# Peptides against a protein of PDB entry 3ZOQ: the designs that were tried, part 44

Target 1, 223 residues: chain A of PDB entry 3ZOQ
Amino acid sequence: QLLQDSWWNQLKEEFEKPYYQELREMLKREYAEQTIYPDSRDIFNALHYTSYDDVKVVILGQDPYHGPGQAQGLSFSVKPGVKQPPSLKNIFLELQQDIGCSIPNHGSLVSWAKQGVLLLNTVLTVRRGQANSHKGKGWERLTDRIIDVLSERERPVIFILWGRHAQMKKERIDTSKHFIIESTHPSPFSARNGFFGSRPFSRANAYLEKMGEAPIDWCIKDL

## One batch from the design tools (peptide; made by RFdiffusion4, then SolubleMPNN)

Design b2_p13_6_s2 (from b2_p13_6, 8 letters changed)
Fold by OpenDDE base, seed 5:
Structure b2_p13_6_s2 (fold): chain B 223 residues (1-223), chain A 13 residues (1-13)
Amino acid sequence: as target 1 above (223 residues)
Amino acid sequence: SAEDAAYAAGNAL
């Protein structure tokens, strides 16, 4: 099966639907004819690293980085050895100011994912050099379903929604059960308009602790 | 808006 059991149980019906089959066929063509990111084996890394049951926090991104070697199937994250993109740099700056973490020498957020931070893009693939090139091709329907099944989960989730695109998903989240942290996007275009100083990391941990859950160790060790 | 610009540029920023 495509996903680990916990996610498969939630999403298996989606993969049988026509929209996903059409998406899959499109992707097969795209990966054959174009340079597509991330590697096809990494598309679902967010779900691989963070099981449905283990999700504590969700951080929504838009679509993968479209440069060589960058995308690793996790929102905002880049593979080790890859220069940190501007938004990620700002994320780490806020992390430092929020809870005192040092700036890591790499951009991999895998350690967050392994602790229950679902690093989900709404679109999971992109053509090289063409941001949003796979927008509207079917990914959004699947990722909406991911949000939906998390919203339906009894155990609360913290949704961190940076920027308008992510915040548009708020309507799908049952705020009677789940907690939402909102700010402007960490992009240099918007970070100074509210992202900096928003302290999403400490706020998330405060909520986790209030719920009796272990907080996230947001600090990332150097490699 | 700044968010719109970030959106238009995708997650590559």
Scores: peptide ipSAE 0.046, ipTM 0.735, DockQ to the pose 0.394
Fold by OpenDDE base, seed 3:
Structure b2_p13_6_s2 (fold): chain B 223 residues (1-223), chain A 13 residues (1-13)
Amino acid sequence: as target 1 above (223 residues)
Amino acid sequence: SAEDAAYAAGNAL
């Protein structure tokens, strides 16, 4: 099966639907004819690292980084050895100001994913050098379903929604059960308009404590 | 939207 058991039980019906079959056929052509990121085996890394039952926090991104060696199937994250993109640098600046973490010497957020932070892009693939090139091809329907099944989960989730694109998903989230942290996007074009000082990391941990759950260790060790 | 454009730009090289 494509996913580990907990996610498969939630999403298996989606993979049988025509929209996903069409998406899959499109992706086969794209990966054969173009340079597509991430590696095809890494597309579902967010779901591989963080099971359905283990999700504590969701951070929504748009689509993968479109440069060579960058995308690793996790929103905002880059593989070790890759220069930190501007938005990620700003995320680490806020992390430092929020809870005192040092800025790591790499951009991998895998340690967050392993603790229950689902690093989900709404679109899971991209052509090299062409941002949003796979927008509207079917990924959004699958990732909407991921949000939906998390919203229906009894155990509460914290959704961190940076910028308008992510915030458009708010209507899918049952706020009677789940918590939402909203601000402007960490992009250099918007970070100074509300992202900086929003303290999403300490706020997320405060909600986790209220729920009687272990907080996330947001600090990232150097490699 | 302008913010969506900024979002996309934030994920660019």
Scores: peptide ipSAE 0.065, ipTM 0.734, DockQ to the pose 0.597
Fold by OpenDDE base, seed 4:
Structure b2_p13_6_s2 (fold): chain B 223 residues (1-223), chain A 13 residues (1-13)
Amino acid sequence: as target 1 above (223 residues)
Amino acid sequence: SAEDAAYAAGNAL
């Protein structure tokens, strides 16, 4: 099946709906006729690395990086050997200032995903060189459902919402159960307006400890 | 918006 059991149980009904079938047909054409990122096998990597039950933290992105070899199906993350994009560099700068982690020699956030950090983009595919080219094609309805089923989960989740696009999803989150960490986006255009100094990593771990859960080891080892 | 541009920049090369 498309997803591992824990997510499939939550999302299987979506994949049967007309909107997703239309999205799927669109994607089939796009992947056949255009260069689309990430690789089709990597589209759902965020859900592959982090099961529904294991989600501790959610970090929302918009859509994948649109350059060759960059996107790996995880928000803000790039494959090893790929130059760190500006926003990711700023994420690591904040990580260093927040909790003292060294800047890694790569940009892969897989180690976060394996610990329960769901690195979710709201749109899961993009055409090469064309940011937001797959916006409004159906992904947002699926990813909204992902947020909804997490919000409905009894065990609390921490949502990290950088920038207005991510923060627009706050209305879907039951703040009586779940925690929200908000700041400006890590992009160079906005990072100095609130992202730097926001200390999302230590704050997330403080919430996890309050919940009686193990904190995330945010520090990333060199490869 | 300026923030939308920031999102785009985050995903740019």
Scores: peptide ipSAE 0.106, ipTM 0.761, DockQ to the pose 0.642; fails the geometry check
Fold by OpenDDE base, seed 1:
Structure b2_p13_6_s2 (fold): chain B 223 residues (1-223), chain A 13 residues (1-13)
Amino acid sequence: as target 1 above (223 residues)
Amino acid sequence: SAEDAAYAAGNAL
C-alpha cells in the first residue's frame, strides 16, 4: 500500500477518487517528460516520517523547492549538503533566538518529523525551476483532507501557520480542540514583519506541556 | 498574493 497503516486508514478512500487518479496520471507524464521534484519515492515523506497518531505539530508549506537535490518531501527541509534556502535560514535564526539552538550546518528537518512534526506542503510536487507549476492539479484536495482528518482527531494538534497561504487553512481546523500559532512567512520578503520574534517553537512546546505531552527537541545537531 | 511570492522567493536557488 502507498502509505503506512495509520495514514492509510484515514486517506485510502481519497486515492480511489477520480481527482487523484487524474493527478496520478498527470504525474506519471510529468516525471517521464520533465524534471520533477522531489524524487517520486519521496513525495509522501512527511506522512512516512510522521504517522497519523504521532502528529503533535503541523507546519504547512506551499510547494517543494524546485532546484536540483533540494526537496526531500518535507516542507522547508532540504537534503544534507544542500545550501539552506533563505526561508529556512530565517527559520533557524528564529529558532536560535527563541530557544537558544545553534544553527545547524545542514537544512534537514527530518529530526523534527521523527518527533511528530508533520512538515506538509499543500502541493507535493513541482517542475524544475517553476514554482507552483503543479498548483491546482489535485494535491490541494488531498492535503486538505489530511488537515481535515487531523482536525477531526480527538488528540489535539498544534498548527503552525506561517503566511497567508497557510493561514487560509484555519477554517478547516477545529480550534475548540487544536491550537494555532500564526505569523508572517519566514521568507526574507516578510520575516521582519512578524515572523522574527514570533517564537513558534517555545510556544508550541508550551502547548504540548499543557496537553501533558513531551515537548519537541527543536535543536538540530550537525552532521 | 505577496506572501505567495515571498514563499516562491524563499524556495529559489
Scores: peptide ipSAE 0.087, ipTM 0.751, DockQ to the pose 0.681; fails the geometry check

Design b2_p13_6_s3 (from b2_p13_6, 6 letters changed)
Fold by OpenDDE base, seed 4:
Structure b2_p13_6_s3 (fold): chain B 223 residues (1-223), chain A 13 residues (1-13)
Amino acid sequence: as target 1 above (223 residues)
Amino acid sequence: SEEEEAYLAGNAL
C-alpha cells in the first residue's frame, strides 16, 4: 500500500477520489517529461517517518525546495551534504537562542520527524527551478485532509504555523483541543519581523509537558 | 511585502 497502516486508515478514501487520480496522472507526466522534486519515492516521507498516532507537533511548509538534491519530502529539511537554505539557517539560529542547541553541520530534520514532528508541506512536489509550479493541482486537498484528520484526533497536537500561508490553515484546527504556535516566516524577508524571539521549540515542549508527554529533543547531532 | 516575497519563493528560501 502507498502509506503505512495508521495513515492509510485515515487517508485511503482520498486516493480513490477523482481529484487525486487527476493529480496522479499529472504527476506521471511531470516526472516523465520534467525534473521534479523530491524523488517520487520521497514524496510521502513526512508520513513515512511520523505515523498518524505518533504525531506530536506539525510544522507546515508551502512546497519543496526546487534545487538539485535539496528536497527530501520534509518541510524545511535538506539532505545531508546540502548547504543549508536561508530559512533553515534562521530556524537553527532561533533554535540556538531559544533552547541553546548548537548549529548542526547539516540540514536534515529527520531526527525531529522520528520523534513525532510532522514536517508537512501543503504541496508535495515542485518542478526544478519553478517555485509553486504544482500549486492548485490537488495536493492542497489531500494535505487539508491530513490537517482535518489530525484536528479530529482525540489526542492533542501542536501546530507551528510560520507565516500567512501556514496560518490560513488555522480555521481547520479545533483550537479547543489543539495548540497553535504562530509567528512570521523564518525567511530572511520576514524573520526579523517576529520569527526571531518567538521561541517555538520551548513553547512546543511546554505544551507537551502540560499534556504529560515526552518533550522533543530539538537539538540535532552533527554527522 | 516581505512576507509576500517569502510566499512567492515558497519553501525554496
Scores: peptide ipSAE 0.039, ipTM 0.747, DockQ to the pose 0.408
Fold by OpenDDE base, seed 1:
Parts: sequence; structure tokens; C-alpha cells
Structure b2_p13_6_s3 (fold): chain B 223 residues (1-223), chain A 13 residues (1-13)
Amino acid sequence: as target 1 above (223 residues)
Amino acid sequence: SEEEEAYLAGNAL
């Protein structure tokens, strides 16, 4: 099956719907005719690394990095050996100021994913050099469903919503049960307007502790 | 929006 059991049980019906079949056919053409990121085997890495039941924190991104070797199926994350994009650099600056972590020598957030941080983009593929090229093709419907099934989960989730586009998903989240951490986007264009000093990492861990859960080790070791 | 500005700068978000 396409996904591990916990996610498959939540999402299997989506994959049978016409919108997803149309998306799948589009993607088959795109991957055959264009350079598409991430690698097709990495599209669902966020769901592979973090099971439905193991989700503690969600960090929403928009769409994957569109440069060679960058995207690895996790929001904001880049493969080791890839230059850290500006937004990711700012994330690490805030991480350092928030909880004292050193700036890692790479940009892989896999260690967060393995601890229950769902690094989800709302659009899961992109054409090389063409940001948002797969916007409005069906991914948003699937990723909205991912948010919905997490919102419906009894065990609380922490949603970190950076920027206006991510914050538009707040209406799908049961705020009586789940926690939301909001700030401006880590982009150089917005980070100084509220992202810096927002301390999302310590705030997330404070909620986890109140829930009786293990905090996230946000610090990333060098490779 | 901040996301649009980042997009115009060639940043993926």
C-alpha cells in the first residue's frame, strides 16, 4: 500500500476519489515529461517518517523546493550537502535564540520528523524552477484531509502556523482540543515582523509537557 | 503577502 497502516486507515478513501486519480495521472505525465521534485518515492516522506498516531507537532509549508537535490518530501527541510535556504536559516536562528541549539552544518529536519513533527507541505510536488507550478491540482484537497483527520484525533496536536497561508488552515483545526502557535513566516521578507522572538520550539515543548508527553529534541546534530 | 514575496525572490515555502 502507498502509506503505512495508521495513515492508510485515515486517508485510503481519498486515494480512490476522482480528484486524486486526476492528480495521479497529471503527476505521471509531469514526472515523465518534466523534472519534478521531490523524487517520486519521496513525495509522502512526511507521512512515512511520522505516523498518524505519532504526530505531536505539525509544521505546514507551501510547496517543495524547486532546485536540484533540495526537496526531500519534508516541509522546509533540505537534503544533507545542500545549502540551507533563507527561510531555513532563519528557522535555525530562531531555534538558537529560543532554546540554545547550535546552527547545524546541514538542513535536514529528518530528526524532527522521527520524533513526531509532521513536516507537511500543502502541495507535495513542484516542477523544477517553477515555484507553485502544481498548486491547485489536487494536493491541497488531500493535505486538507490530513489536517482534518488530525483535528478529529482525540490525542491533541500542536500546529505551528508560520505565515498567512498556513494560518488560513486554522479554521480546520478544533482549537478546543488542539494547540496553535502562530507567527509571521520565517522568510527574510517577514521574519523580522514577528517570527524572530516567537519561540515556537520552547512553546511547543511546553504544551507537550502539559500533555504529559516527551518534548521534542529540536537540536540538530552536525553530519 | 510574505509568501508571495518569497515566491518572487525564488524561495520555495
Scores: peptide ipSAE 0.048, ipTM 0.764, DockQ to the pose 0.343
Fold by OpenDDE base, seed 2:
Structure b2_p13_6_s3 (fold): chain B 223 residues (1-223), chain A 13 residues (1-13)
Amino acid sequence: as target 1 above (223 residues)
Amino acid sequence: SEEEEAYLAGNAL
């Protein structure tokens, strides 16, 4: 099966739908004819690292980084050895100001994913050098379903929604059960308009503690 | 979008 059991039980019906089959055929052509990121084996890494039941926090991104070696199937995250992109640098600046973490010497957020932070992009693939090149091809329908099944879950989730694109998903979230942390995007174009000082990390942990759950260790060790 | 602006400026998202 494509996904681990907990996610497969929630999403298996989507993979049989025509839209996903069309997406799959498109992706086969794209990966054959173009340089596509991430590696095809890494497309669902967010779901691989964080099971449906283990999700504590969701951080929504738009689409993968489109440069060589960057994307690893996790929103905002880059593979070790890759220069930290501007938005990620700002995320770490806010992390430092929020809870005192040092800025790591790499950009991998895998340690967050392993603790229950679902690092989900709304679109899961991209052509090299062409941001949003796979927008509107079917990924959004699948990732909307991911949000929906999390919203339907009894155990609460914290959704961190940076920027307008992520915030458009708020209508899909049952706020009677789930918590939302909103700010402007960490991009250099928007970070000064509300992202800096938003303290999403401490706020998320405060909610987790209120729910009787273990907080996230947001601090990332150097490699 | 903020992401599009970053892309147009030659920044990684």
Scores: peptide ipSAE 0.038, ipTM 0.745, DockQ to the pose 0.431
Fold by OpenDDE base, seed 5:
Structure b2_p13_6_s3 (fold): chain B 223 residues (1-223), chain A 13 residues (1-13)
Amino acid sequence: as target 1 above (223 residues)
Amino acid sequence: SEEEEAYLAGNAL
């Protein structure tokens, strides 16, 4: 099976649907004919690192970084040794101001994922150098289902929704059970309009503590 | 749009 049991049980029906079959066939062609990111083995890394039951926090991205070696199947995250993209730099600046973490010497958010932070893009693949090239091809239907099954989960989830694209998903989230943290996007184009000073990390941990759950150790160690 | 900004910046959101 593609996914660990907890996600497979939630999503197995999606993989049998025509839209996903068409998406898969499209992806087979794309990976054969184009340079596609991330590596095909890394497409579902967000779900691999963070089981359905272990999700505490969701951070939504749009689609993967489209530069060489950047994307690792986690929203906003880049592989070790890769230069931190501007949005990620701003995330770390806010992290430092919010809770005092040092800025790490790499951009991997795997440590967050392993603690229950689902780093999900709404679109999980991209052509090299072509942002949103796989928009509207079927990923959004699957990732909407991921949001839906989390929204339906009894155990509360914290959704961190940076920017308009992520915030469009609010209608799918049962706010009677789940918490939403919203601000402008960490992009240099929008970060000064509300992302900086939004303190999403301390706010998320405050909710976790209120629920009797262990907070996230957001501080990332150097490699 | 954020999509356009990400494209222009050379990185996805």
Scores: peptide ipSAE 0.035, ipTM 0.724, DockQ to the pose 0.313

Design b2_p13_6_s4 (from b2_p13_6, 7 letters changed)
Fold by OpenDDE base, seed 2:
Order: C-alpha cells, then structure tokens, then sequence
Structure b2_p13_6_s4 (fold): chain B 223 residues (1-223), chain A 13 residues (1-13)
C-alpha cells in the first residue's frame, strides 16, 4: 500500500527488510486462501488517515475485529452500519461519563483519526473468526517501529495504553517528551477494574492544551 | 485473568 509521504520517510527502511517481505508473502497467501480482515486496501488506514506529522494521540489495539464487515483498519473502530462491539460500547460509555458526549448510532472512529488520533493495532490483519491468527508474523516489528519513530519525534505525542498488551509498549516511549495515559482494557472483562473513570479523553485534551495544540473533538456525530 | 481472556478473544470483545 502507498503511504503518506511523512510515514513513508519514517518507515521505508522497514519495507526493504526481509521480515516485511516475508510478511507480505504470507499475507498474499492468506488473502488468497482465507478470508482475511480488514480488506487489503484498508490494512494501513490508520496511517492513511493520520500522517506522521499530524499524530497528536495514539490509541493502541491488539488486532482487527475478525467478523464480517467489522474491521476498517483502525483500532477499536467498526464500519458504519456494524453493531458496536462490547469494548467499543464501553469506550463510548466512558466518553459519555468523561466529557458528556452522546453515544453515537455507529462505531466509526474515523473522525478521531482525521483529527490526529492514530488508531493503531499492533497486528494489522486477522483471519475470519480466528483472533490473533496473524500474531508473530511480522506486524509487531513494523508497529514497534511506528511507535519508535513517534517516540523519536520532537513534537510530543499522547499515548493511550489500555490493558497490559498495550502497556508493554511503554518501554519504547520517551516519557521525557511524550505523555502516557494508562488504564485497564475497555473489554467487559476488565473495564470495571480501572477503565471506567479513567477519563482518558479529557486527560488527553488537557495535555494537548498544555502543549498549545487544539484539543480533539471526541464527540462523534450520528450518521 | 479476565484481562487475559479479553486478549485471547482479541478486539472482537
């Protein structure tokens, strides 16, 4: 996939490495032989919607939704018309309690992405019905590099790290420049153990304002 | 743990 120039400049060396070529060949086979999500054209949507220079906030996910029509290449986000998954419902509940936003009638987070919220999964593809089926195939190395180049950026970034998987990336983030917001995962299994009441949206905006940047409009309009 | 179960199921939860 073609990336924006700002991301290409940061990641071009990765695409030439053997691990990425092997990943690419694996993906070609997977998309040919299996039902893989998201659509191959949507794999890098997080990077397409949010340029390297425009990143204000990063929200890390694990891997894409594995049901039909759900994944759109953005962490936690689902295509319009798709029923909101439980974790996303909890995200919107926290959003409502945090800053008073209404619960939207859809689950698309594209409006966040367009404002500089990088909705990055650590693994960017999945087999239908098989969560984490593409774990350990090379995506993590690329997405680690994405975190690294953001950490190296002079302009500060806010990293929202929900759950232990995302929090494992904290060691890659220069906390002398960047801000981290941590809580338990929004999943029904963990949300009541710290995600609810964590107020990540208002906290992120408070940091943005302190940096002299425009806050994110987290409220999502109905479609 | 409950969080581990959440990750085993991926973002679909």
Amino acid sequence: as target 1 above (223 residues)
Amino acid sequence: SEEDLAYLAGNAL
Scores: peptide ipSAE 0.027, ipTM 0.673, DockQ to the pose 0.457
Fold by OpenDDE base, seed 4:
Structure b2_p13_6_s4 (fold): chain B 223 residues (1-223), chain A 13 residues (1-13)
Amino acid sequence: as target 1 above (223 residues)
Amino acid sequence: SEEDLAYLAGNAL
């Protein structure tokens, strides 16, 4: 797939590797034979909305929502008109408590992506109704490389790592240069154990300001 | 993982 020049320069070597070619062939079969999310045109939306050079914040997810019309190619984000999933509702609750934003009437995080928030899942596709069905098929190697090249970037990045899965990537991040905000996952099963009250949005903006960068406008307008 | 628990409970991530 065609990427913006900044990401292409960082990832072009990956796309030539056997693992990615195998992944691509697998995906061709999957999209032909199964219902796969997101739409194939939306797989790399995180990279499309946020160039390599424009990344300010990274929010890691696991894999896309597996229900109809949900996945938008952005971690935690859902298309407008889709009921907000429980984790996303909790994200907005924390957003409200942290910095006073109103809860939006939709679940699209595109406005964050456009401001430099890379909403990256570690696995970028999923079969309908089958969570983690594309785990271990090659996406993790590519997304690990995405984390690596961001870690190697001279300009600092803020990594928001919710839950154990995301936190496993901490070892790939140069903490002498980059900032990490970690807590329990926003899932109803874990949010009360540390996510609520973690104030990731204000903390991220505090780091950005310290770096001399414009803060993120985390508040999302209604549609 | 917390993510897995959400899926097992029938919740979206």
Scores: peptide ipSAE 0.028, ipTM 0.680, DockQ to the pose 0.415
Fold by OpenDDE base, seed 5:
Structure b2_p13_6_s4 (fold): chain B 223 residues (1-223), chain A 13 residues (1-13)
Amino acid sequence: as target 1 above (223 residues)
Amino acid sequence: SEEDLAYLAGNAL
């Protein structure tokens, strides 16, 4: 896929590496033989909506939703008209409690992405009905590189790391330059153990203000 | 992990 110049400059070398070529060939087979999410045109939506230079906040997810019509190429986000998944509902509950936003009537986080919130999954594709089916196939190496180049960026980034999987990426983040917000995952299995009340949205905005940057308008308008 | 349980249960994260 065509990436914005800012990301292309950071990632172009990765796309020529054998691991990515192997990943690409695997994906070609998977998309031909299986139902894969998201749509192939949406795989890099996180990078499309949020340029390398525009990244203010990173929210890491694991892999895309594996149900029909759900995955939007953005972590935790679902296309308009799609029922909000449990974790996303909890995200909106925390958003409401944290900064008073209304619960939106849809699950699209595109408005966050457009403001500089990189909604990155560590694995960018999934087979229908098979969570983590594309784990260990090469995506993690690319997305690790995405984290690395952001960590290397002089302009600070805020990393929101929900749950253990995301928190495993801390070792790649230069905390002398970048800020980390950690809590348990918004999943119903973990949200009550620390996600609720973690106030990631106000905390992120507080860091942005401290850095002299415009805060994120986290409130999502109804469609 | 919480995520693993969600995956194993077939729940969307």
Scores: peptide ipSAE 0.027, ipTM 0.687, DockQ to the pose 0.377
Fold by OpenDDE base, seed 3:
Structure b2_p13_6_s4 (fold): chain B 223 residues (1-223), chain A 13 residues (1-13)
Amino acid sequence: as target 1 above (223 residues)
Amino acid sequence: SEEDLAYLAGNAL
């Protein structure tokens, strides 16, 4: 068993399917022949940090950062000591304007993950320097299932969907049970068209409080 | 998509 019990119970059938077996074999070749990110042990960090039962919020990304030392298996997050990518900088700017958090001196979102924020990319691996190089290889089917089993969960989830790619998953979410926060992507190309001022952090916490759950402490401490 | 445009422009997401 590679995943904690709650995720394993939800996903075990996927890992036995041909598509995932083929994906796994592809990944074995890729990691042997190419530089692939994140480290293979970090691919499922989003699921490791946030159990199925503990998910309060989901933030969807596309695929991992493709530079050295950046990706840590969490959407938008970078390892400490790594320069914050443009979208992440904008996320922190909105965080500051939304709820007054200081801009952290690092880009690790692990503290969010530990509080129940599932930081999930739809594609979980990438070749060095080649964005979307593992698109259409099977990850999307697994991550669709992750969204599906969360949508089927009785306890409500908040889905934060930044940009068109993430918003394409909206049809998989039962809005009779779950909440969706949508805006343009935090990318410099789109942030000024709706992301800034969208206040996803305070809105998420407002929903959590309405559900009788503890809000997320979105503020990130310096390291 | 806006995300695709970011990649095409050589910018990290």
Scores: peptide ipSAE 0.031, ipTM 0.679, DockQ to the pose 0.397

Design b2_p13_7_s1 (from b2_p13_7, 5 letters changed)
Fold by OpenDDE base, seed 3:
Structure b2_p13_7_s1 (fold): chain B 223 residues (1-223), chain A 13 residues (1-13)
Amino acid sequence: as target 1 above (223 residues)
Amino acid sequence: SAAEELGIEDFEE
């Protein structure tokens, strides 16, 4: 689908700034010299699937999966046919326990994105096999701006912040207007310390309903 | 592509 004008209106000035031009030049070199994920055409899929005006929920990730065929430009999501990563498996386990959804036979979260769940990584690219390889190169400034313009929006947003990295963004969110759901990360290293039982999906829907908005259909159909 | 729609050059060029 085509990108809605709403994100362009919010972010167009960022793309003209020196930091982004430097990031762009870096990425040109990286994609030419390295195997970089996701596909360059998929970098901004989160913005393509969920317009600025349509955002209801934000789920923050760190950076894309760094294995072949995994990343599709959406945090925690993997392309159909790809084995579900451990964190995603735990997300689906919590989804099942929270609201009774069956575990899907794939890992694509596109259906969430199409309903207004912005699946945003703070860093939008990665080298194959090298987690966080593009950390500190400029993406964080752009994605901070994405958080900022959502925080400034009059219509409330629900931010789901799993783990310390995501929770560091809380200071950028106007909690007088927006709601935050916090827990430990779904990673196997931390899920049992608070993620399991946190019920982020039912809590998000409860707030959406309180706001007079349609809830998210979190259940994912098999392909 | 997403990059083109945002006025960003395609990195695969």
Scores: peptide ipSAE 0.025, ipTM 0.609, DockQ to the pose 0.030
Fold by OpenDDE base, seed 1:
Structure b2_p13_7_s1 (fold): chain B 223 residues (1-223), chain A 13 residues (1-13)
Amino acid sequence: as target 1 above (223 residues)
Amino acid sequence: SAAEELGIEDFEE
């Protein structure tokens, strides 16, 4: 099956729907005719690394990085050896100021994913060099469903919503049950307007502690 | 711009 059991149980019906079949056919053409990121095997890495039941924190991104070798199926994350994009650099700066983590020598956030941080983009593929090229093709409907089924989960989730795009998803989240951490986007264009100093990492861990759950080890070791 | 490079739709987010 396409996804591990916990996610499959939540999402299997989506993959049978016409919108996803159309998306799948589109993607087949795109991957055959153009350079698409991430690798097709990595599209659902966020769901592969973090099971439905293990989700503690959600960090929403827009769509994958569109440069060679960058995207690895996790929002904001880049493969080791890839130069850290500006937003990611700012994320690490805030991480350092928030909880004292050193700046890692790579940009992979896989260690977060393995601890229950769902690094989900709302759109999961992109053409090389063409940001938002796969916007409005069906991914948003699937990822909305991912947010919905998490919102419906009895065990609370922490949603970190950086920027307006992510914050638009707040209406889909049961705030009586789940926690939301909001700030401006880590982009250089907006980070100084609220992202810096927002301390999302310590705040997330504070909520986890209140819930009786283990906090996230946000610090990333060098490779 | 950095926001454009990342494909952020609204760089003023």
Scores: peptide ipSAE 0.026, ipTM 0.652, DockQ to the pose 0.373
Fold by OpenDDE base, seed 4:
Structure b2_p13_7_s1 (fold): chain B 223 residues (1-223), chain A 13 residues (1-13)
Amino acid sequence: as target 1 above (223 residues)
Amino acid sequence: SAAEELGIEDFEE
């Protein structure tokens, strides 16, 4: 379950840096002593499903879901059989209103990832029941680098930035080459303040068409 | 591979 060559070429130097070595040592202890999500083999699923060269769209999350069986290494996504979290429900509501997709009977966004939607959290691990417990431990530096190398890529990327946390990354994105779709977060606390009606899915596909690329099939099939 | 040597795929010892 190695990183794809395209990501390795972009990130190999990061993995040799002291900050990442310290992060790795911390994670070894955490996984040994605590219940950490996602499964260690799923930490880099976003990079596994979507190669550096295949990235078309980026959707940024904060950190993984911290409940049992939820996180699968993809932002906002939950494993099949898991109840859809409120934010994800709102994402599907907007998807339905935006482009007419039916609401799926599961919450897995793997089909998006396989099409080039990088579902990246800024922090890639979390302790059970403790949101942001691994904040400030080194993940942000790595994921910032992921954003940076995508920004440096000549082939354009669409960045979907929901909420303030994600929008803070806008300064790292070369808007002369790349496109940004911003709105409030899909959380029930903020969705009615701009997320609903933002139509990020049709807008993303419109940008892809302008680039001469195939649009994303955002509709998710039932399992 | 270099990635394997660094053990970036798994953090469980």
Scores: peptide ipSAE 0.024, ipTM 0.610, DockQ to the pose 0.026
Fold by OpenDDE base, seed 5:
Structure b2_p13_7_s1 (fold): chain B 223 residues (1-223), chain A 13 residues (1-13)
Amino acid sequence: as target 1 above (223 residues)
Amino acid sequence: SAAEELGIEDFEE
């Protein structure tokens, strides 16, 4: 499988760099010797569902869910049939309170991705049961480049930055062109300190309308 | 393709 041409044109030079070659060799070993999530064919799903030119909104996550059958290559998203993780439940609670959407009976955010919401983790793989196990191995350099090329794009992007980890990327974003929505993380440990009531979904759509673009249909249908 | 050789989509052997 190949990346869409729009992303390939933006990222092809990264894949030739030593850091990525080293990352690739590490991942070959990891997938051979360990249980790694997501499935190797799903690693770049965020880029598959949302082309470079189609990005309207970016939602940054840290790394994939590390339980069986959960991660599908999209930040915060879980495959259908998988119990919704606590942070995702809180995302849907805020979605309901913000714009009145019903809480879906599944946790797949693919419908957002297909509309131009880039659901990007800064680290794209993880060992089973070991959160952040692939931190500092090279993914962050690639995903920083993804943020950079979006920041350099003339057509504006909306960046939703939940929590300190995501907010650390703010320095890479040209705020003269792009919009940033910040709050605490949807995690149960932080959601009551600012995430609830932050209304990121309506605010994102307000920016899109200001840009003359179609808003995101954030409501997710049951399966 | 060059992209396939770089293994940018998966890491299966």
Scores: peptide ipSAE 0.024, ipTM 0.650, DockQ to the pose 0.026

